# Peptides against a protein of PDB entry 4HTP, part 8

Target 1, 231 residues: chain A of PDB entry 4HTP
Amino acid sequence: SQTVASHVPFADLCSTLERIQKSKGRAEKIRHFREFLDSWRKFHDALHKNHKDVTDSFYPAMRLILPQLERERMAYGIKETMLAKLYIELLNLPRDGKDALKLLNYRTPTGTHGDAGDFAMIAYFVLKPRCLQKGSLTIQQVNDLLDSIASNNSAKRKDLIKKSLLQLITQSSALEQKWLIRMIIKDLKLGVSQQTIFSVFHNDAAELHNVTTDLEKVCRQLHDPSVGLSD

## One batch from the design tools (peptide; made by RFdiffusion4, then SolubleMPNN)

Design b1_p8_8_s3 (from b1_p8_8, 4 letters changed)
Fold by OpenDDE base, seed 4:
Structure b1_p8_8_s3 (fold): chain B 231 residues (1-231), chain A 8 residues (1-8)
Amino acid sequence: as target 1 above (231 residues)
Amino acid sequence: SSLDEMLA
C-alpha cells in the first residue's frame, strides 16, 4: 500500500530541518515543524480518504527527526571517520589536501565557519561545490536504504553497506547529505528538545513514548491530534 | 513545499 513517505521528497524534510536549525526562537522552530506536520497529516487524509484502517503514520519522518529513539532498525556501525574516508574516496580528494584534512580532523577548528566538532557541517561545505546532482529520494527510499545499511552491518557485509551509502550519497544534494549524516550519527542539532517535538506532534506523545518506548506506536495511536490516548 | 503543491 502507498504511504505518505513514498510521496514526500526527502528534500522537503531536509529543508524543514534546515529552517528549524536556522530559526533563533523556539516559536519559529515550532512553527516550521508544525507546518511540515500539518502538511503531512493533510496529505495522509487525502491519500487514505477511502481507507480507514491504515497503519501509515508520521513514523517514517519521526524516526529521522528523532533518530536517537530508533528501536526497529539496528545500529548502522557508521561513524564520522568512516564517512570521512568514504567521501575522500568518492570525491577523489587529495589525501593531504585541505578538504580531506577537514573531514578527518573535523574536531579541530580549521575554518571560518566555527563548525568544529560538527562533521555534518564540515561535510556540507566540502560537498556543496562538488555535489551537482539534484536530490531525488523520497523519505521512504531513504528509510529503505538505511534499513539496508543496518541489516548489512548486522551481517558484517561491508561491501553492501558501502553500496547503500553510495546510493544515498549519489541521489542526494549537499544539504540532504548534511542532514542524512546527522540522522546516521543521531545528532540533528535542531536546537529544539525531544519533548518539544513530541508536544507539537501530540499532547500525549511524550507520555505514550515514556511508557512504550515505541516511536511507531506513538505515531500511529496519536496520528490525530484531536484524539487523546484515553479516547 | 512540494507537499502543498501535491495537495493543490
Scores: peptide ipSAE 0.027, ipTM 0.697, DockQ to the pose 0.945
Fold by OpenDDE base, seed 1:
Structure b1_p8_8_s3 (fold): chain B 231 residues (1-231), chain A 8 residues (1-8)
Amino acid sequence: as target 1 above (231 residues)
Amino acid sequence: SSLDEMLA
């Protein structure tokens, strides 16, 4: 079936997240998220103009924005050290070189950026001069690959996990990979709370999530901001 | 945004 997520570039979500992170105030952060959400809803209405009973919703994006609330996918089994080793291999970085050591020792302060402990930021700077400027993945494709990783982790298929990770990496810009890493590690560092995200999405979203703990249900039932939970 | 461009 046609979904909004199958049309929206992953880059658009990442750009929004980057704007949110760079914004200083809560109001500005909210504005950037709202703009993305409004565009999504507008596209949904256009895509499904002649179909009222669709299950399509903001869920594909929401589960990437709030990865801590993911309940459909099992654990990825991926840590920063695994990603570091993968990048060293993929980028053919000398193991004793500066960039390899930055990735492996990401917890130790190095250089002038002050990004110690934030693997995604360290990875970004290593990737920026080496990766494609524009990624090619849609939000749906990213979710499909993440589903594959989780499934193969459960099945202990390490080779297939690596395959899906390589596909994610090779089809993503440095900025997209920064955010992808944060999604996998489940720490976006946006500077806005879960409650704020829910409040912007729908007035009843936090309440429904508190009861159901089902992010998809929240996104589907409260897709229309004008239709309340009690309606 | 790319999304806005797709709607134009």
Scores: peptide ipSAE 0.027, ipTM 0.706, DockQ to the pose 0.932
Fold by OpenDDE base, seed 5:
Structure b1_p8_8_s3 (fold): chain B 231 residues (1-231), chain A 8 residues (1-8)
Amino acid sequence: as target 1 above (231 residues)
Amino acid sequence: SSLDEMLA
């Protein structure tokens, strides 16, 4: 059985998140999220037209958009310093070079961008001239790799963690990696609240999540925006 | 690419 997430490029989610972040007004931010969500639901309906009782939902995307609400996978055990070192190694950056130092000292203001303290943004600018233009991962593949990282962190298998990280990195554009980093660190900086995300998803989503604290259940039960909790 | 394009 196929899922929507197995078809949706991770790049599409990242592009949406980028648009949301760049938007100044709440209304515009909401519009971009709604457009992505609506497209997802339409694709779901088409994909599952002849199938009843599917468990497929927006959950694979929602858990990346609201990573602080993740409860299914365990901790990644990844911090900015680890990623910095990984990138320095992977990109073969001189340890005392400008770009390596930017990654390691991401909290210090460098240049005119004002990106101090935002590791993902610092990484983006280092990666942009060095990475592939288009990624190849689907949302499902990203989640699978993140699951692997979390599982291997629990098992203390650092080698396998690195393997999965390398797969993520080598198959992602600089923009995709910026957002992937923010998902791992669990800070997307979208400029919209959790409540807003839930309200756009479904009128009853915030309430159901408050009761269940189960993001998958919220996405599954409230998949149809026209069907409420009381229905 | 967009999800809408994938529906075509």
Scores: peptide ipSAE 0.026, ipTM 0.687, DockQ to the pose 0.838
Fold by OpenDDE base, seed 2:
Structure b1_p8_8_s3 (fold): chain B 231 residues (1-231), chain A 8 residues (1-8)
Amino acid sequence: as target 1 above (231 residues)
Amino acid sequence: SSLDEMLA
């Protein structure tokens, strides 16, 4: 299916999220999100220029930016400890080595980076010298793999969960994996509220979400920032 | 961004 998400590299979303996180002021954070959103909408208009009544929307990106609001995809069943063990295996890290211990004991301060309790940051530094410099996944492909993980978790197919995780990991940079981990754990630490994200997306987004609790509906109905709920 | 490049 022709979707914007099938054309947008996951790396572009991650770079935007990284800029947002590094920005100190609210206004600067908002600017980075707005720029990504505007580019998405422009691409949507170009892609669907001759097609009316498309269901394509910002939803594939929004559900990764606000993973706590995910209601379509079931639970992943993935925790930091599982990811730590997976990385140790995949990267062939010595069990008693510094990097393996950092991943397993991510809650304990090591005194170097102040990243205690932030598994994604610890993973980033372990991955940076060991993985691809640039990933190859689109936003759609990431969502497809996450769907697979959730489905297989429900079916208790651990081997297939591992397979999908390996595909994500092997096709992603360290930075992309940092953000992917945060999406899976459902804590992005952007420094902006859900309300702010909705407000930038559309003036009526927060209200519609409060009523429907349906993130896809919010993204579809309020795709055009100039068209309100009452229109 | 690659997205912007595709639109240019």
Scores: peptide ipSAE 0.026, ipTM 0.693, DockQ to the pose 0.944

Design b1_p8_8_s4 (from b1_p8_8, 3 letters changed)
Fold by OpenDDE base, seed 1:
Structure b1_p8_8_s4 (fold): chain B 231 residues (1-231), chain A 8 residues (1-8)
Amino acid sequence: as target 1 above (231 residues)
Amino acid sequence: SSLEEMLA
């Protein structure tokens, strides 16, 4: 069946996340998230206009925004050091060069940006002059690749993990990769709480999640902001 | 946004 996630570029989510991160204050951060969510819901209504009882929901995006709450996928088995080595190889960076050393020693303060300890930000600056300006992946495709990584990690198929990672990297901009890294590492640094994200999504979302611990169920049952848990 | 363009 057709899903909203199969049509929404991953770049659109990343741009929204970037706006949220750069925004000062809770209200502006909320506004950017709400705008993305409202657009998603409008697209859902248009896509499924003639179909009732669809299972499609915001879940494909929500699980990327709140990756700490992921329960469907098993662990990726990916760390910053693995990504650093992969980037050095993929970008053919000299191992003793400045950029390779930045990636490997990402915890050590370097330069004026103050990005020590944030691997995704360090990666972004290395990638920016070297990567595509615009990615080609949809949210669904990103989730499919992440599913593949998790599955292959459980199966101990390192070669297939690398293959899926390379597909993600080669089809993503530097900005998209920054956020993808943060999704994999499960730390988005948005400056808004989980509770805030849920409250914007639906008034009953936090409550339902607390009871079920099922992010997909939350997104499906509370798809319509006007329909509550007691309705 | 690309999503807005798709709704248009």
Scores: peptide ipSAE 0.027, ipTM 0.702, DockQ to the pose 0.915
Fold by OpenDDE base, seed 5:
Structure b1_p8_8_s4 (fold): chain B 231 residues (1-231), chain A 8 residues (1-8)
Amino acid sequence: as target 1 above (231 residues)
Amino acid sequence: SSLEEMLA
């Protein structure tokens, strides 16, 4: 069966996250998230118009927005240093060059942007002049690749981890990679709390998550914002 | 959004 996530470009999620991050006020941040969520729900209704009892939900997106709550896939085993080395190799950056050193020493402030300690931002600026302008991955495909990485990390298959990472990187824009890195590292820096995300998703979402600790169940059971836990 | 375009 088709899922919403199989149709939604990963770029759309990343653009939404970028808007949220750039927004200064809580209300504006919430607006951007709500707009994405509403569009998702509308697409769901259209896609599944003739199908009852679908298990499709916002879960594929939610698990990327709240990666610290991920419980289905195992650890990636990926750190910033590994990504730095991968990018240096992939982009054929001189090891002693400015860009390679920026990636390796991302914790040290270099310049006026205040990006120190944020590897994803450092990577973005290195990638921006070198990567595709538009990615081709859907949210489903991103999750499939992330599942592969986690599974292969558990199996200690470093070669297959690299393969999946390369697929992610080569099919993503610099902006998409910025957010992908933050998803892998599990720190999106959105400036909104988990509680706020849940409250916008559904009034009962925080409560259900506190009880079940199951993000998929939360997304599936509370898919309809008009239907509560007691209904 | 691309989602809106797909719904049109």
Scores: peptide ipSAE 0.027, ipTM 0.698, DockQ to the pose 0.951
Fold by OpenDDE base, seed 4:
Structure b1_p8_8_s4 (fold): chain B 231 residues (1-231), chain A 8 residues (1-8)
Amino acid sequence: as target 1 above (231 residues)
Amino acid sequence: SSLEEMLA
């Protein structure tokens, strides 16, 4: 069955997240998220116009926006140090070179950008001049690859984890990788709270999540902003 | 956005 996520480029989500992060005010941050969400809902309605009772929802995007609330997917087993080593290998960075050291020592100030402690930002600047490929992944494909990583981590199949990571990396722009890293590490640094995200999604979203702790259920049951929890 | 283009 076709889903909205199978049609939406991962780049579109990342661009939205980037706009949110760069926005100074809460109102602007909310606006960017709302615009993405409204577009998603409109596309959903168009895609499923002739289909009743679909299970498709905003969940594929929401679980990437609120990765700390992920409960379906098991732990990735990926930390910044692992990613640093992977990038050094993949990009063939000199081990004693500036960029390799930036990735490995991401917690210490090494540059002018003030990005100390934010591995994703450091990675972005290393990747930006090196990533020539335009991102081609959909949100669905990203989630499928992340599912694979989690599954293989549980199975202790390190080689297959690396394979899926390489697929993500090689099919993503530097900007997309920045956000992908933040999704994996579960820290987006959007400057907007979880409560705000829920409130924009649906008035009852925070309440339903507090009771169920099921992000998919929240997204499906409260897909229509005009239909309340009690309806 | 590409989404907007797909809706058009």
Scores: peptide ipSAE 0.026, ipTM 0.697, DockQ to the pose 0.922
Fold by OpenDDE base, seed 2:
Structure b1_p8_8_s4 (fold): chain B 231 residues (1-231), chain A 8 residues (1-8)
Amino acid sequence: as target 1 above (231 residues)
Amino acid sequence: SSLEEMLA
């Protein structure tokens, strides 16, 4: 069956997240998230116009926006040091070069950017002059690749993990990779709380999540903002 | 957004 996530570029989600992060006020952050969500719901209605009983929902996007709440996908087994080494190899960076050292020593403030401790930002600046300007992955494809990584981590298939990571990296812009890294590490730094995200999604979302701890169930049951839990 | 373009 067709899903909204199979049509939505991952770049669109990343651009939304970037706008949210750059926004100073809570109201502006909420507006950017709401605009993305409303567009998603509108597309859902158009895509599924003739199909009433679909399981498709905002879940594929929500699980990337709130990666700390992921319960379906097992641990990736990926840390910043692994990604640093992978980027050094993939980009053929000199081991003693400035960019390689920035990636490996991402916690140490290097005087120019206040990005110390934020590996994703450091990676972004290294990747920006070296990567595609526009990625080609959909949200569905990103989730499929992340599922593969988690499955292969559980199976201790390091070579297959690397293969899936390479597919993600080679098909993504620097901006998309910045956000992908944050999704994998499970820290988006959006400046909005989980509660705020849920409240914008649906009035009953926080309550249902508190009871079920099931993000997919929350997205499916509360897909329509006009239909409450008691309905 | 490309999503908006697909809906339009």
Scores: peptide ipSAE 0.027, ipTM 0.691, DockQ to the pose 0.924

## One batch from the design tools (peptide; made by RFdiffusion4, then SolubleMPNN)

Design b1_p9_1_s1 (from b1_p9_1, 4 letters changed)
Fold by OpenDDE base, seed 4:
Structure b1_p9_1_s1 (fold): chain B 231 residues (1-231), chain A 9 residues (1-9)
Amino acid sequence: as target 1 above (231 residues)
Amino acid sequence: SALDALANA
């Protein structure tokens, strides 16, 4: 069955996250998230107008927004150092060049943007002038590829992990890759708390998650903001 | 956004 996630470009999520990150006030951050969520719910209603018993929910997006709460897929086994080496190889960066060194020494202040310690931001600036391709992945496709990475990590199939990573990278813009990296590393740096995200999603979301620790269940049961946990 | 367009379709 078709899902909302199969229709929503990953770029749309990333642009929303970017707006949230750039917003200074909590209210503005909340507004951007709410707008995305409302659009998602509206599309869901339209897509599933004739289907009452669908399991489709905001979960595909929520698990990318709150990646630290992921429990369905296993660990990726990917760290910043691995990504740095991958990008150096993929982009054919000189090993002793400025950009390669920036990626490898991302924790050291470079004096350029003040992004020391944020690998995703460092990567973004390296990628921005080099990524000519427009992103083409849907949220569903991104999740499928991430599932593949986790599965292959569990199976210790490094070659297949690399293959899936390359698919993600080659089909993503620099901005999308920035956020993808943060999702993999599980640190989005949105400037808004998990509790706030849950609160905006549904008034009972935090409570249900605290009890179940099941993000998919939270998204399914509390899909309708007007229907409470006890309803 | 593309999502908005989809939601309004």
Scores: peptide ipSAE 0.033, ipTM 0.737, DockQ to the pose 0.896
Fold by OpenDDE base, seed 2:
Structure b1_p9_1_s1 (fold): chain B 231 residues (1-231), chain A 9 residues (1-9)
Amino acid sequence: as target 1 above (231 residues)
Amino acid sequence: SALDALANA
């Protein structure tokens, strides 16, 4: 079945998240999220114009924007240290080199960027001169790869986890990887609350999520902003 | 963005 997520580049989501993070005011942050959401809904309507009762929704994007609320996908089993080691290997970084040490000791202030404790930002600067300028993955493909990682983590298949991670990394820009890391670690640092995201998505979203704790159900049932829970 | 282009198609 065709989904909106199969057509939306992961880069577009990451660019939106970057704009949100860089925005200082709440209103500006909300505007950037709303613009992405409205474009998604508009494309959904066009894609499914002749199809009724589709299950397609904003869920593929929402679960990446609010990764702490993920309940369908099991734990990745990935921490910053694992990613650091993977990047050192993949990028063939000297073990005693500056960049390798930055990744491994990401919690220690290096004095230059003030990014201590933010592994994703440290990784971004290491990756920027070494990675593709533009990624090729769709939101659906990213979710498929993340599903694979979670499944293989449950099955303790470390080699297959590495394979999926390599696919993500090799097909993503530095900026996309920054956000992908934050999605995996489940901390986007957008500067807007979960409540704000839900409120922009739909007036009843927070309430429905509080009752169901099912993010997909929230996205499906409240796909249309003009249709409420009581309708 | 590609999303905008698709939404306007």
Scores: peptide ipSAE 0.034, ipTM 0.737, DockQ to the pose 0.945
Fold by OpenDDE base, seed 5:
Structure b1_p9_1_s1 (fold): chain B 231 residues (1-231), chain A 9 residues (1-9)
Amino acid sequence: as target 1 above (231 residues)
Amino acid sequence: SALDALANA
């Protein structure tokens, strides 16, 4: 059975997140999220037109948008320093070079962008002139790779963790990697609250999540915005 | 967006 996530490019989610982050007002941020969500639901309806009993939902995207609420996959065991070292190796950056030092010392950048403490932004600028212009991963593929990382972290298989990370990196643009990093670190910096995300998704979403703490259940049970919990 | 294109296809 096909899922919406298997068809949606990860780039589309990232571009949406980028638009949300760049938007100044709450209303504009909400608009961008709503547009993505509406498109997702429309595609879902089309994809599953002849299938009534599907478990497919917005969950694959929601768990990337609200990574702090992830409960299905275990910890990645990845920190900024690990990613910095990985990028230095992968990009063959001189260890004492400007870009390597930016990655390692991301907390105190010397640039004009004011990105102190935001590793993902530092990484973005290092990656931008070096990475492919367009990624090739779907949301499902990203989640599969993240699942692999978490599983292998639990199993202490560092080699396989690196393998999955390399697959993510080599198939992603600089912009996609910026957001992927933020998903792994679990800090998207969108400028909208969890409550706002839930409220846009469904009127009953915050309540259901508060009771169940199960993001997948929230996404499945409240997939239709017109059907409430009491229905 | 690509998603919109897919939804309309």
Scores: peptide ipSAE 0.035, ipTM 0.741, DockQ to the pose 0.805
Fold by OpenDDE base, seed 3:
Structure b1_p9_1_s1 (fold): chain B 231 residues (1-231), chain A 9 residues (1-9)
Amino acid sequence: as target 1 above (231 residues)
Amino acid sequence: SALDALANA
């Protein structure tokens, strides 16, 4: 069966996250998230108009927005150092060059942007002049590749992990890769709390998550904002 | 957005 995630470009999620991050006020951050969520729900209703009992939900997006709550996938086994080395290899960066050193020493201030300690931002500026302007991946495809990475990490298949990472990188813009890195490292830096995200999604979402710790159940059971836990 | 286009289709 078709899912909403199979139709939504990963770029659309990343653009929303970028707007949230750049917004100064809580209200504006909430507005951007709400707009994305409302569009998703509207598309869901249209896609599944003739199918009343579907398991499709906001879960594919929610697990990328709140990656620290991921429980279905095992650990990726990926750290900033691994990504730095991969980018140096893939982009054929000189080992003693400025960009290679920025990636490897991302915690040390270089004085240019003040992004010390934020590997994703360092990577973004290295990638921006070198990568595609527009990515081609859907949210479903991103999740499939992340599933592959987690599974192969468990199986200790480093070659297959690299293959999936290369597919993610070569089909993503610099902006999409910035957010993908933050999803893998599990730190989005949105400036809005987990509780706020849940409250916007559904009034009962925080409570249900506190009891079940199951993000997919939260997204499925509380898909309709007008239907509560007690209904 | 692509979402808006698909939701209106």
Scores: peptide ipSAE 0.034, ipTM 0.739, DockQ to the pose 0.810

